# Designs tried in a protein design run: peptides against a protein of PDB entry 5Z08. Part 333

Target 1, 168 residues: chain A of PDB entry 5Z08
Amino acid sequence: RQKDEWAKKTSSLMKQLDWFIGEHLGAMLAAEELGGPVVGELMEIDPDDLSAGFNAHGKLKKATSQPDLDRRQRRIDDIWGPQDEQGQAHKRKRGADEALAASAEMRDLIEQLMNKLVEAGGDNSATYVEIPRESAAARFLVRSKVAMFHPNDARRLRLVDFGRDLDD
Target 2, 222 residues: chain B of PDB entry 5Z08
Amino acid sequence: GLPRLIDAIEEASKIPAKRRQTPIKPTIEKLTTHLYTHGASPDSLLRLADLLTLRNHLDQASLAAITRNLYPSSTVSDEVVLRFIGALGHGQLKPTLALQALFLRWLVMVYHLLENPGVLGQVYGVLFDLLDTAAIRPQLCHLLALVTRRKHVRPFRIQAILTLSRQTGGDPNLTGLLRVFKNYYPEIIVGDATKGRASAFKHPDPQWRQHLDEIQQRRSEA

## One batch from the design tools (peptide; made by RFdiffusion4, then SolubleMPNN)

Design b2_p30_2_s1 (from b2_p30_2, 15 letters changed)
Fold by OpenDDE base, seed 2:
Structure b2_p30_2_s1 (fold): chain B 168 residues (1-168), chain C 222 residues (1-222), chain A 30 residues (1-30)
Amino acid sequence: as target 1 above (168 residues)
Amino acid sequence: as target 2 above (222 residues)
Amino acid sequence: SLVDSLFSPEEKLRLLIEEIERNIARARKL
């Protein structure tokens, strides 16, 4: 009975987490990956704002025609293409696609981190997930104080074990 | 460099303003400019924390100016945190409540840079017991909102916030803190105290945050 | 929700993850 209550509560919280990632966090993470503001500086990023681009200072670029900047900037510029009606629709779609991709990355990373924490059985050394890159998602988890990098290897990330302090 | 500026201010802080041979204001301006440009190392932060928290002959405007420019270039040690926490509350040897509010605001803004965020959890009771002090309550509630964990949400503290909320006519910061408590214990009946506007505990100074991030980034590149 | 406006995204994520982990830990001790 009590175990079932905790399981139900966990399931409810997981749904809330999934919703939070999909509806709010994904767009903000996508903005950060695209050189926009760090997550939490701009709490309401409209996916449409993800279509204007960000300058080196994380501010929305006005749709000015500057052509040749770097591949990350090209991904930004391709999201930010010409302001014709078709270009705006493609930009909105691309902004939405980047938000979905960021949401999926965050969900997958959290799932891996939680699974490793569960599997480790209290061995902190076994809780590390290998990450392919330092993503906005990984940085956000560290800023949130829910994850930590390995002190000697920034490719290894672990979830903070909040369950240990339950010596009740 | 920064250590020499701190040395000069430490020496001047021992002398009443009327007895100083040289005005301290130009040295304070140099210090604040340096802090704004480069931030403070852990060692410099500790020395500045002592200047800010210990009773000396520095004027309130100078102390406030230093606090507003107290950008860490690195992490913030437990010792620095404990200096600021020890300076809170009432007492003849303690800083003014206005300066204490600035310290609490600073702790909120640098919370992510603490070497051990758990240190604030260890002094949670000390912070919580100061909620009756109206002058520091807004910043104190914000800090407590960051620090609060399930272990801190106890029945006596829930009741204390509810009582104080009634006594203050529903201070939005107390309502905000009680909402944090309710996230850990949904069964908390906030009653009429929740009908009031809750504080959102937004970042106190977005420009200060941005400038801090720029200082922190320069360190990671060096 | 009004709750989401009270917390930074970092704080909201932390609260959710902390609570999930605590519920998992409690469910395992039983």
Scores: peptide ipSAE 0.485, ipTM 0.553, DockQ to the pose 0.250; fails the geometry check
Fold by OpenDDE base, seed 5:
Structure b2_p30_2_s1 (fold): chain B 168 residues (1-168), chain C 222 residues (1-222), chain A 30 residues (1-30)
Amino acid sequence: as target 1 above (168 residues)
Amino acid sequence: as target 2 above (222 residues)
Amino acid sequence: SLVDSLFSPEEKLRLLIEEIERNIARARKL
């Protein structure tokens, strides 16, 4: 009975996490990966804002100024194409696709981190996930203080064990 | 540089304003300008925390000006946090309640830069016991909303907030804090006395946040 | 939501992850 209640609660929280990642965090992570603001600097990145691209300072380019085509901005502009209606639709679609990809990456990373924490059985050395790159997702988890890099290896990330404090 | 400005202010802080050979205001203005432009390093931040929290001869306007420009250039240490927490409450050696409210507001605004956010959880009781102090309650509730974890949501604290909410006629900040508590314990009934609109603990100063972000970014590029 | 207005994305994530881990840990002790 009590175990089932905890399982149900965990499931509910996982759904909330998935929703949060999909509805809010994914777009912000995508923006960061595209050279936009760090997650949390811009609280609401409209996918349309992603479409405008970011300057070298992570600020939204106003539609009217010739984009100083820094390589990241070119990628954003290439992502977000010409200002015609079809271009805007393609921009929105690509922004949505990048947000979806970022959401998927974050979900997968969290899942791996949680699985490793569970599997480790209290051995901190076994809790590390190898990450292929320092992604916006990985950085966000560290900034959120839910994950930590290995002191000697930035390719190894572990979840903070918040469950240990329950023994006291 | 910043250390020399702090040195000058530290020395001036030991002397009553009427006995100072030179006005400190120009040095405070230089300090605040420097802080606005570059932020404070961890070491400078600690020294400034001591200037702000320890009883000295600096005027309230100067202390407030420093606090308003107290942009961390990097992280905020536990020691800095504890200086500000230790400065809270009533007493002749404590800063004014107005300044304490600014400290709490600052802690809210820099919460994401804390080296160990858990330090605030360790002093949760100290913070919670100050909720009766009306002058700092808005900022205190906001900070507590950030800090509160399940371990802090105890029956006696639930009852204390409910009682205080009734006594205050349903302070929106207390109602906001009760909603945070309710996330951990859904069975908490926010009774009729708390029918007030809960405060949304929004960021206290979006412009300050933006400027902080600009300072933090410059360090990541260096 | 009040939570969305109260918490940064980082804090919201932390709260969710912390509570998930705590529930998992509690479920293991049973």
Scores: peptide ipSAE 0.479, ipTM 0.560, DockQ to the pose 0.267; fails the geometry check
Fold by OpenDDE base, seed 4:
Structure b2_p30_2_s1 (fold): chain B 168 residues (1-168), chain C 222 residues (1-222), chain A 30 residues (1-30)
Amino acid sequence: as target 1 above (168 residues)
Amino acid sequence: as target 2 above (222 residues)
Amino acid sequence: SLVDSLFSPEEKLRLLIEEIERNIARARKL
């Protein structure tokens, strides 16, 4: 009975987490990945505002046409391209796609981190997930104090074990 | 460098302003400029925490200026945190309540840089017992909102917040803290006195946050 | 939600993950 209650509560919290990632965090993470503000500086990033672009200082850029920017920057410029109706629709779609991608990355990363924590059985050395890059998602987890990088390897991330100090 | 500026300020802090041979203000300005540009190392943070929290002859404006520019370049140690916590409350040797409010605000803004966030959880009772101090209550509630875990949400603390909320006419910060408690215990009935607007514990200074992030990023690139 | 306005995204995520991990840990001890 108690186990079932904890399982149900865990499921409910997982749904809340999923909702939070999808509805709020994904857009902010996408903004950070695109060189926008760090997550939490803009409390309400409308996915539509993700379509306005960020300058080198994390502020919304006005549309300046520079040609030779790397594939990511072209993606930013395509997101921030001419303010015609088609351009705005493409921007909104691309902003939404980046938010979805960021949400998926965060979900996957959290899942991997949780799985490793569960599997490790209290061995902290076994709790590390290898991350392909220091993503906005990974940085956000660390800033949130829910994850920690390996002190000698920034490609290894572990979840903080909040369950360890449960004094029964 | 920063250590030499701190040395000069430490020495000046031992001497009453009227007896100083040189005005300290230019040195404070250099220190705050340095802090703004480079942040403070853990060692420098500890020394600055002592300057801010221990009774000395520095003026309140200088102490406030240092606190407002107290950007950590790296992490914040438990020792630094405990210096600021130890400076809270009433007493002849304590900093002014205005300065204590700045310390609490600082702790909120650097919470994500604490080496051990659990240290604040260990002193949770000390922080909670200061909620009756109106001058620091807004920042204190914000810090408690960050620090609160299920283990801290005890019946006596719930009742204490409810009582204090009634006594204060429904302080929005107390209502905000009670909402945090309710996240851990949904069964907490927030009585009619708490129907007021809960304070959203927003980041106290977005510009300060941005600048902190810039300082922190420079360290990660070094 | 009004709760979401009270917390930074970092704080909100931490609260959720912390509570999830605690529930998992409790469920394992039973």
Scores: peptide ipSAE 0.489, ipTM 0.548, DockQ to the pose 0.252; fails the geometry check
Fold by OpenDDE base, seed 3:
Parts: sequence; C-alpha cells; structure tokens
Structure b2_p30_2_s1 (fold): chain B 168 residues (1-168), chain C 222 residues (1-222), chain A 30 residues (1-30)
Amino acid sequence: as target 1 above (168 residues)
Amino acid sequence: as target 2 above (222 residues)
Amino acid sequence: SLVDSLFSPEEKLRLLIEEIERNIARARKL
C-alpha cells in the first residue's frame, strides 16, 4: 500500500515535471540556446558572461571576447528582430520547433540522469551521463543545483542524489 | 549624484524635523526619483540600508518611500541583507513592523540579485522565529518559502508551523510555507492545518519587477 | 501561473526533482 502510494506520487510528479518542461521551460531553454537570456538568471548573468558558458564547476565563465556578443546579438536579432508577417510566422514556427527540441532534450537528459542514478546503486562513479555538448538544458540543471559536472570532465554530468540525505 | 543626496539625508537624519533649517521632503523626492531612474549601487545600498534600519529622525513616510524605490542597479551584498535582517522583530530601536514588512518584501523581490543567497539560509532560524509576528508574517513566509532547503525542515520547525497554523486558524501563508516543507518531506502529515487555502507566493509587485529588470538591463549595456 | 510564482524556474525544477528522488528513495526502502 505505501509503496503504491509513493509510486503513484512519483508518477504524478513526473507528469508535473513533464508539463513544466513542455509548457514553461522549453521556450526559455530555446531562448538561451539561441543566445537569448539565461533561464531564471536573466538579471544575474551579464550577457557577456552568457557567451562564455559555464566552467566545470557550474559557474559562469567570464566573457573573454566582445566578438561573441555581436554574433549573439545578431542571432537574437535574426530570431527576434522585426520581420514582415511571413518572417514573423516563420520565426514563431522556428521558435516553437526550438522550444520543442529544447523540451525533448531536457526530458531525455533528466531521464538519463535519473536512470543512471537508479542503476548506480550508490556508486557515484557510475552515475555520470555523457553529454554531447554543454547545452542550455545541462547548464540549467547545474544552475538548479540538481546536477553536477565531473570535476575533470565537463562532458560528464550526474544527478544530485537527494535520496541519501533522508537518512541524516 | 546619488551619493550627495544620501549625504544630505544622512546629515538631516541626525537632526529632529523641528530643528532642521530646510525641509527634507524635496531631497527625499530627488533621492527616490534618482533611485527609480538609475537604481542604487552596492555602496549606496549599504548607506541606504543604514538610513532605513538605524534609528534616526527621518519620518516613516520618507523611509517607506525610499524602501519602495530601493532598486539595486547591481548585486545585493551580504552586509546589506544582514542590515535588513537585523532590523526585524520587536524592540524600541527597531523600525516599525510596517517598515519591516516592506524590508521583507524588498528581500523577496531582490532575492535573485543577492551575491550570496546562502546568507539567508544562515539566518533561517532568526527569520523562522519571527513567524508569530502577524504584521510581518505574510512577507516572512514568502521569504522563507524562497530560502527553505531540506536542512531547514526540521521536526521542531514542522511542529512549530503546525502549532502556529492551528493558533492562527490556518493562515494561508503558513499553509503555503508548510507546503514548501512538504516538498522536502512529503510524509509531513498536515492534517486539518492544510484544509485552508495555501498562498501561492506570487511576486508581490510585477511592475516593480519589470522596472528592476529594466534597471538591471541598462547596467549590462553600460 | 508558474511565472507568477516567486519560485524561479531553477527552484521549481529543483523542488520537483528533489521530490521525485525522495519519493523514489522512499518507494525503494519499502
């Protein structure tokens, strides 16, 4: 009975997570990937710092070069700049497609991270997922303090085990 | 500039209103206009925090006006945060509870600009112990909802909030905070204490948020 | 709306993930 209640609650929370990713987070992640504002840290992150990405410790790198700002701003302008009605429709469609892609990436990444955490059986070394790139999704998970990069390999990401702290 | 306005107000704050040669209101209006337009630097925020939290001869309307326009142009230091936290509670030397509620609301609205959000977690006990103060409870619950981490959700605090919820007839803000606790410990049996509507802890002032975003954006462009 | 919540998207995600992991852990201990 209690196990079934926890399983049911887990399923309900997974649905809420899926909804949150699809309805809210995906568009914001897509905006970040496209050079827009960082999810939730729009006010904390200097646009210059956004171009530099995150270090292996999940901290924003200080922006080194001005040229990346211009490329990013141009990309933002290309995505969000004034366009004719057809251009706006194409931009809206492209934005929707990017939001869907970002949502799918985040869902997949969370699923992989959760699966690895479950499979590892307490072995922290086995909890790492290999990520193809430092995506907005990966960065967001690190900023959210739910994931951590491997100290020596920024291509390896692991989920924080919040279940362990229940016994303390 | 802003520093000169603060200097003038600091000097005026040392003198009772009846003994001032010139009315301070025009200088306060200039300050609030400047703050609204440009925000406050970290140094200016600290000075203003002292003016707001330390006992002086400024009137409550002026203090409230400054607090309502206290837009950070950048980050908020631990020192600034601690000045506001130190001003909370009951005491003859402390600001009015109405002003304390404005400080808590301000901390909620600038929480994302804190240099170290962990500082609030360090003073969590101080904040939590003030939940019995009805005048500041709404904003306090909101701030605690932001600050609460698993380490803060202890059995004694769960019991304290349940007890206080019963005593208050199910204050929606306490129910909201208890929901945050339940996020960390779903097994918390809230019983009858959660039959009430929980606060959603919405942003206290969307217009203030938007204006803050505009001020913060201008700094990133400069 | 979640946007009206004082919870940042990061905080909202963290709360969901933490709660999920805790429920999974509890379900495993039973």
Scores: peptide ipSAE 0.467, ipTM 0.572, DockQ to the pose 0.282; fails the geometry check

Design b2_p30_2_s2 (from b2_p30_2, 13 letters changed)
Fold by OpenDDE base, seed 4:
Structure b2_p30_2_s2 (fold): chain B 168 residues (1-168), chain C 222 residues (1-222), chain A 30 residues (1-30)
Amino acid sequence: as target 1 above (168 residues)
Amino acid sequence: as target 2 above (222 residues)
Amino acid sequence: SLVDSLFSPEDKLRLLIEQIERLRRKAEKL
């Protein structure tokens, strides 16, 4: 009985998490990836607003990784393309696609982090997920104090075990 | 039960030790044993918080013993938290800095049981302004590391912690807190004085944590 | 909700994940 209640509550919370990621966080993460504000500086970014681009004050300083700079710049240029009706529709679609992609990345990353923590069985060395890049999702998890980078390897991320040590 | 033990200690706390008819130590031992075994309910926590934070005639060893055994059996209310926060700093009516350090340590260890963790965020300024108090700084930095959000990381606080870090010769707890700030603002230049070893803010007492988990588990089975 | 307005996105995410992980750990102990 109690296990079933906990399972139901867990399922409910997971649905809430999924909803939060999809309906709110994805657009904000996409905005950050596109050189917009850091997540939480601008609340309730509509995916459609991603198409409008970010003003000079919302431009986060370009992340120093050169390869990501070119990709971000191209994305910015594509978002700031001609303001014709077709361009606006394409921009809106692109904003929605980026929000969906960011949501999917965050969901996947959280799932991996949670699964690795379970699989590790208390072995902290086994709790790390290899991340292909330092994404807005990864940074957000760290800022949220949900995840931590490996002290010697920024490509390794682990879930914070709540109620345990903040840093191993 | 626990309420009766608290009653006895409350009454004893009003009387100087030399004027007590009976030694309080046996009652304190019963209280701490009870707390260790069963934890404290929210109501009991509030009463104990008052005993710990308000000026009374209890000895420091007794207050420390109660604090070390202050296991919540359930949640920790905002009122309890605010009692401990209100007890921080300098003043004749304040608890000793040693006891304040224990309170901060306790808040760190029970942070996950707070009914509203946001309450600490509301008093962030009060906590932050106490960083110059060396005796409580380690635990205070740990608590702030848990509490800090982007809204708290303001330019004046960044500058304050950098300045204090230089003045303290790079206190590793301040460096640890600055690392938390840097998570929100990566552009924070950690000056040369802060290139030192940062505190990892590990759980202060793993055994205490384990015992707390056992107490908390019993409640979920009841 | 008034509660939602009080939480940053970071706080909300942390709260949700923390609650999930706590429940998972409780379920594993049964």
Scores: peptide ipSAE 0.444, ipTM 0.448, DockQ to the pose 0.290
Fold by OpenDDE base, seed 5:
Structure b2_p30_2_s2 (fold): chain B 168 residues (1-168), chain C 222 residues (1-222), chain A 30 residues (1-30)
Amino acid sequence: as target 1 above (168 residues)
Amino acid sequence: as target 2 above (222 residues)
Amino acid sequence: SLVDSLFSPEDKLRLLIEQIERLRRKAEKL
């Protein structure tokens, strides 16, 4: 009985999480990946605004990592490229696709992090997920204090254990 | 009565100060006088919490004056608490950090009047994450000291407060909060960086407390 | 929900995950 109540509540919270990621967070993460504002600085990013390009007031903090500049710059140039009517439809579609991709990445990353924490059975060394890059999703989880990087390896991310007592 | 004063201020809050036909200051003064004399009912507290926490055209001095006179005549609902908690942090839609510090101070001073003190425990993580915000840290640590239970004292939070204490050069409020954690887990080593003076988290305003007690006593006699 | 509009995205995500993890741990101990 109690297990069923907890399962139902867990399912409800998972649905809320999925909704939050899909309806709000994905667009903001996509914006950050595209060189827009950091998630949470601009709460009202309409997915349509992703296609319109970030207005000049988004302090583009120069992400220092050089090599992805070309892809981001191309994406920025594609977002800021000439406003031909055909270009706007392609930009809207691309913005939506990037938001969906960011949502999927965040969902997958959270799932992996949660699963690794369960599988590790209390071994902190086994809780790390290998990430291919420092994504907006990974950074957001760290800023949210939900995840932390390995102290010696920024490619390894683990979920913060909210449930473990000091005596466990 | 108080509801009519709130109505007038709510309507004025929708309009920029330069476009108001009448100055709001006299109405704010009437409101604060009424609050000081009679306190605010739960319903009035909710409406005032919205005025204080939602972005509107009220000036900071008026918002601060309302907050300083926000005496509950009865209890404080979970909804009122959550409005103030939701107003914390950085963002263009958030109140100023100075006003947030007043909200946290208010929550400390009315903590014993909460309908459900457990509501603050539910948002403990939100409160704890704001400890890096220097402007609100003193009042935030005081509130966390009241709210903290064994379930909140986790290894990651212990490490986080130790790290932040080192980074801040041993903020006395963080040291005070860590001492509260030690009440639940005595084995917590307060590192050398935290050997400084801890805050005792005394009541922030004894006169305000006394006046609140007088307002609350009138409720029990009615 | 009213709570959803009040919290930052970071706060909301943390609250959701923290609650989920607590419930999962409770369910595993049964």
Scores: peptide ipSAE 0.429, ipTM 0.465, DockQ to the pose 0.682
Fold by OpenDDE base, seed 1:
Structure b2_p30_2_s2 (fold): chain B 168 residues (1-168), chain C 222 residues (1-222), chain A 30 residues (1-30)
Amino acid sequence: as target 1 above (168 residues)
Amino acid sequence: as target 2 above (222 residues)
Amino acid sequence: SLVDSLFSPEDKLRLLIEQIERLRRKAEKL
């Protein structure tokens, strides 16, 4: 009976986590990857706001005319294309696609981290996941105190075992 | 039961040790044994928090013994947390800095049992302003490492840690806390004084943790 | 909820994962 209740509660929390990642966090992560604000500086990023692009300071670019020809702006402009109706639709679609990609990356990373912690059976050396890059997702997990980098290898990330040592 | 032991200690705490008709030590030992075996309920925790934080006639050894055995059997309320936070800092009415360090260590060890971990975030400024107090700094930095969120990482606090780190010759605990800040703001320039070994905020007492887990497990089975 | 507005995204994520991991550990011990 209690095991079933815990299983149900775990399932419910997993659904809440998936929802939170998909509905809120993905867009913010995508914004960070696109050179926008760091996740949590702007609490509500509408995926549509992603389409406006970000200035060099990570603020939503107001519709001001001067193409700051910075590589980031080019990437934003390349992502977002010309300001015509087709460009806006492509912008919205690309923003949505980036948010979905960021959500998927975060979900996968969390899953890997959680699985490695279980598989390690208490061996801290075996709890590390190799990450291909320092993504917005990885950085966010570290900022959230959910994960930590290996002290000597920024390509290795582990789940913080809650109730254990913060730094092993 | 535990309530009766607390009653006896509360009454004894009102009287100077030299004026007590009976030694309190046997009752303290019974209390600590009970706490070790069964833990403290939320109601008992609140009463014990008052005994630990309010000025009374209990000796420091007894207060320390109670604190070392202060295993929650369930959750820790905001009220209990706030009693311990209110007891921090300098003042004639406040507990000794040694006892305050034990309180901070306790808060670290029971952080996962807080009913509302956000309560510590609300008093973040109070905690942060105590970093200059060397006697409690190690445990305080550890607690702040747990509590710190992006909203707390402000330029003035970054500068305060950097300044204090220089003044202390690079206290590893401050370097550890600054590393936590840097996780939120990677652009934080850690000056040369902070290039030293950061303290790993390890669990202060693995045996205490294990025993707490056993007490908490009994609650889940009941 | 008022509580949700008080939590940063970082805090919310941590709380969710922490709760999940606690439940998983409890379930593994049964």
Scores: peptide ipSAE 0.441, ipTM 0.455, DockQ to the pose 0.283; fails the geometry check
Fold by OpenDDE base, seed 2:
Structure b2_p30_2_s2 (fold): chain B 168 residues (1-168), chain C 222 residues (1-222), chain A 30 residues (1-30)
Amino acid sequence: as target 1 above (168 residues)
Amino acid sequence: as target 2 above (222 residues)
Amino acid sequence: SLVDSLFSPEDKLRLLIEQIERLRRKAEKL
């Protein structure tokens, strides 16, 4: 009985997590990957200033000198910029595709992190997932205090063990 | 009990060591043994924070021994946190930098027991401005790595870390803190000069953590 | 919900994952 109730609650929370990722988080992650605002950044940072990035001195780069910045800004403009009706339909489709891709990446990453924690049987060295790149999804999990990078390898990510604090 | 031991130490702390009629060392040993066995209640933590942070006649070895055994049996209040934060930096009335490093280490180890973790975020500027103090920098960077949120990551602070990293020859603790900032600003380019190994900010003392967990568990069963 | 508006996206994700992991661990002990 109690096990069945916990299984039902777990299933309900998994559905809520999936919904949250798909309906809210995916679009914000896609915007971050495309050079838009970092997820949850309500900071009055001019998107143009963020797009410029920081130089080795921590100064904002001037937008004019980096062709790669122009490419990210073009992607933002391609998603959010005012275009004619046909251009808007293509932009909306591209934005939707990027949001779906970001949602899928986040779901897969969370699943891998949770599975590795269970498989490790308490061995912290075995809990790491290898990530192909530092994505918006990976950074978001770290900001959320849900995951942490390996101290010596930014390609390895592990779930924070929330349950160790309950058994001791 | 613990309150009576604290009373005796508070009284002795008002008197210079040369003028004490009784040696304080046996009372400090009883206190540290009690703290190791039972931990400190919120009220006892506040009184001990005052003994550790206020200028008195206690010796540095006694203050360090109390700090190393300062296991909370419960939560840590904002008032206790603010006493330790107020004790940081340079000044004739402040504790030694060695003792301040122990306080910062303690705050890292008890961070999960804070009644309000947000209190450290409110004093973020005070903590950040102490990064130039080499003696406390390792523990300070670790604490800042736990406390940092988006609102704290500002262009002027990014520039300050980069400048200080160059001046220190790439301190790994500063590189570790900059990596935390990069989670909020992915555009941060860690320059080639900071190719140094980033600090992992591992738990400072695994044995201390285990013993803290045992003390906390006994309270949940009572 | 009004409660959902009070949480940052980061806090909301953390709370969901933390609750899931706690329930999973409890279910494994039974």
Scores: peptide ipSAE 0.468, ipTM 0.597, DockQ to the pose 0.272; fails the geometry check

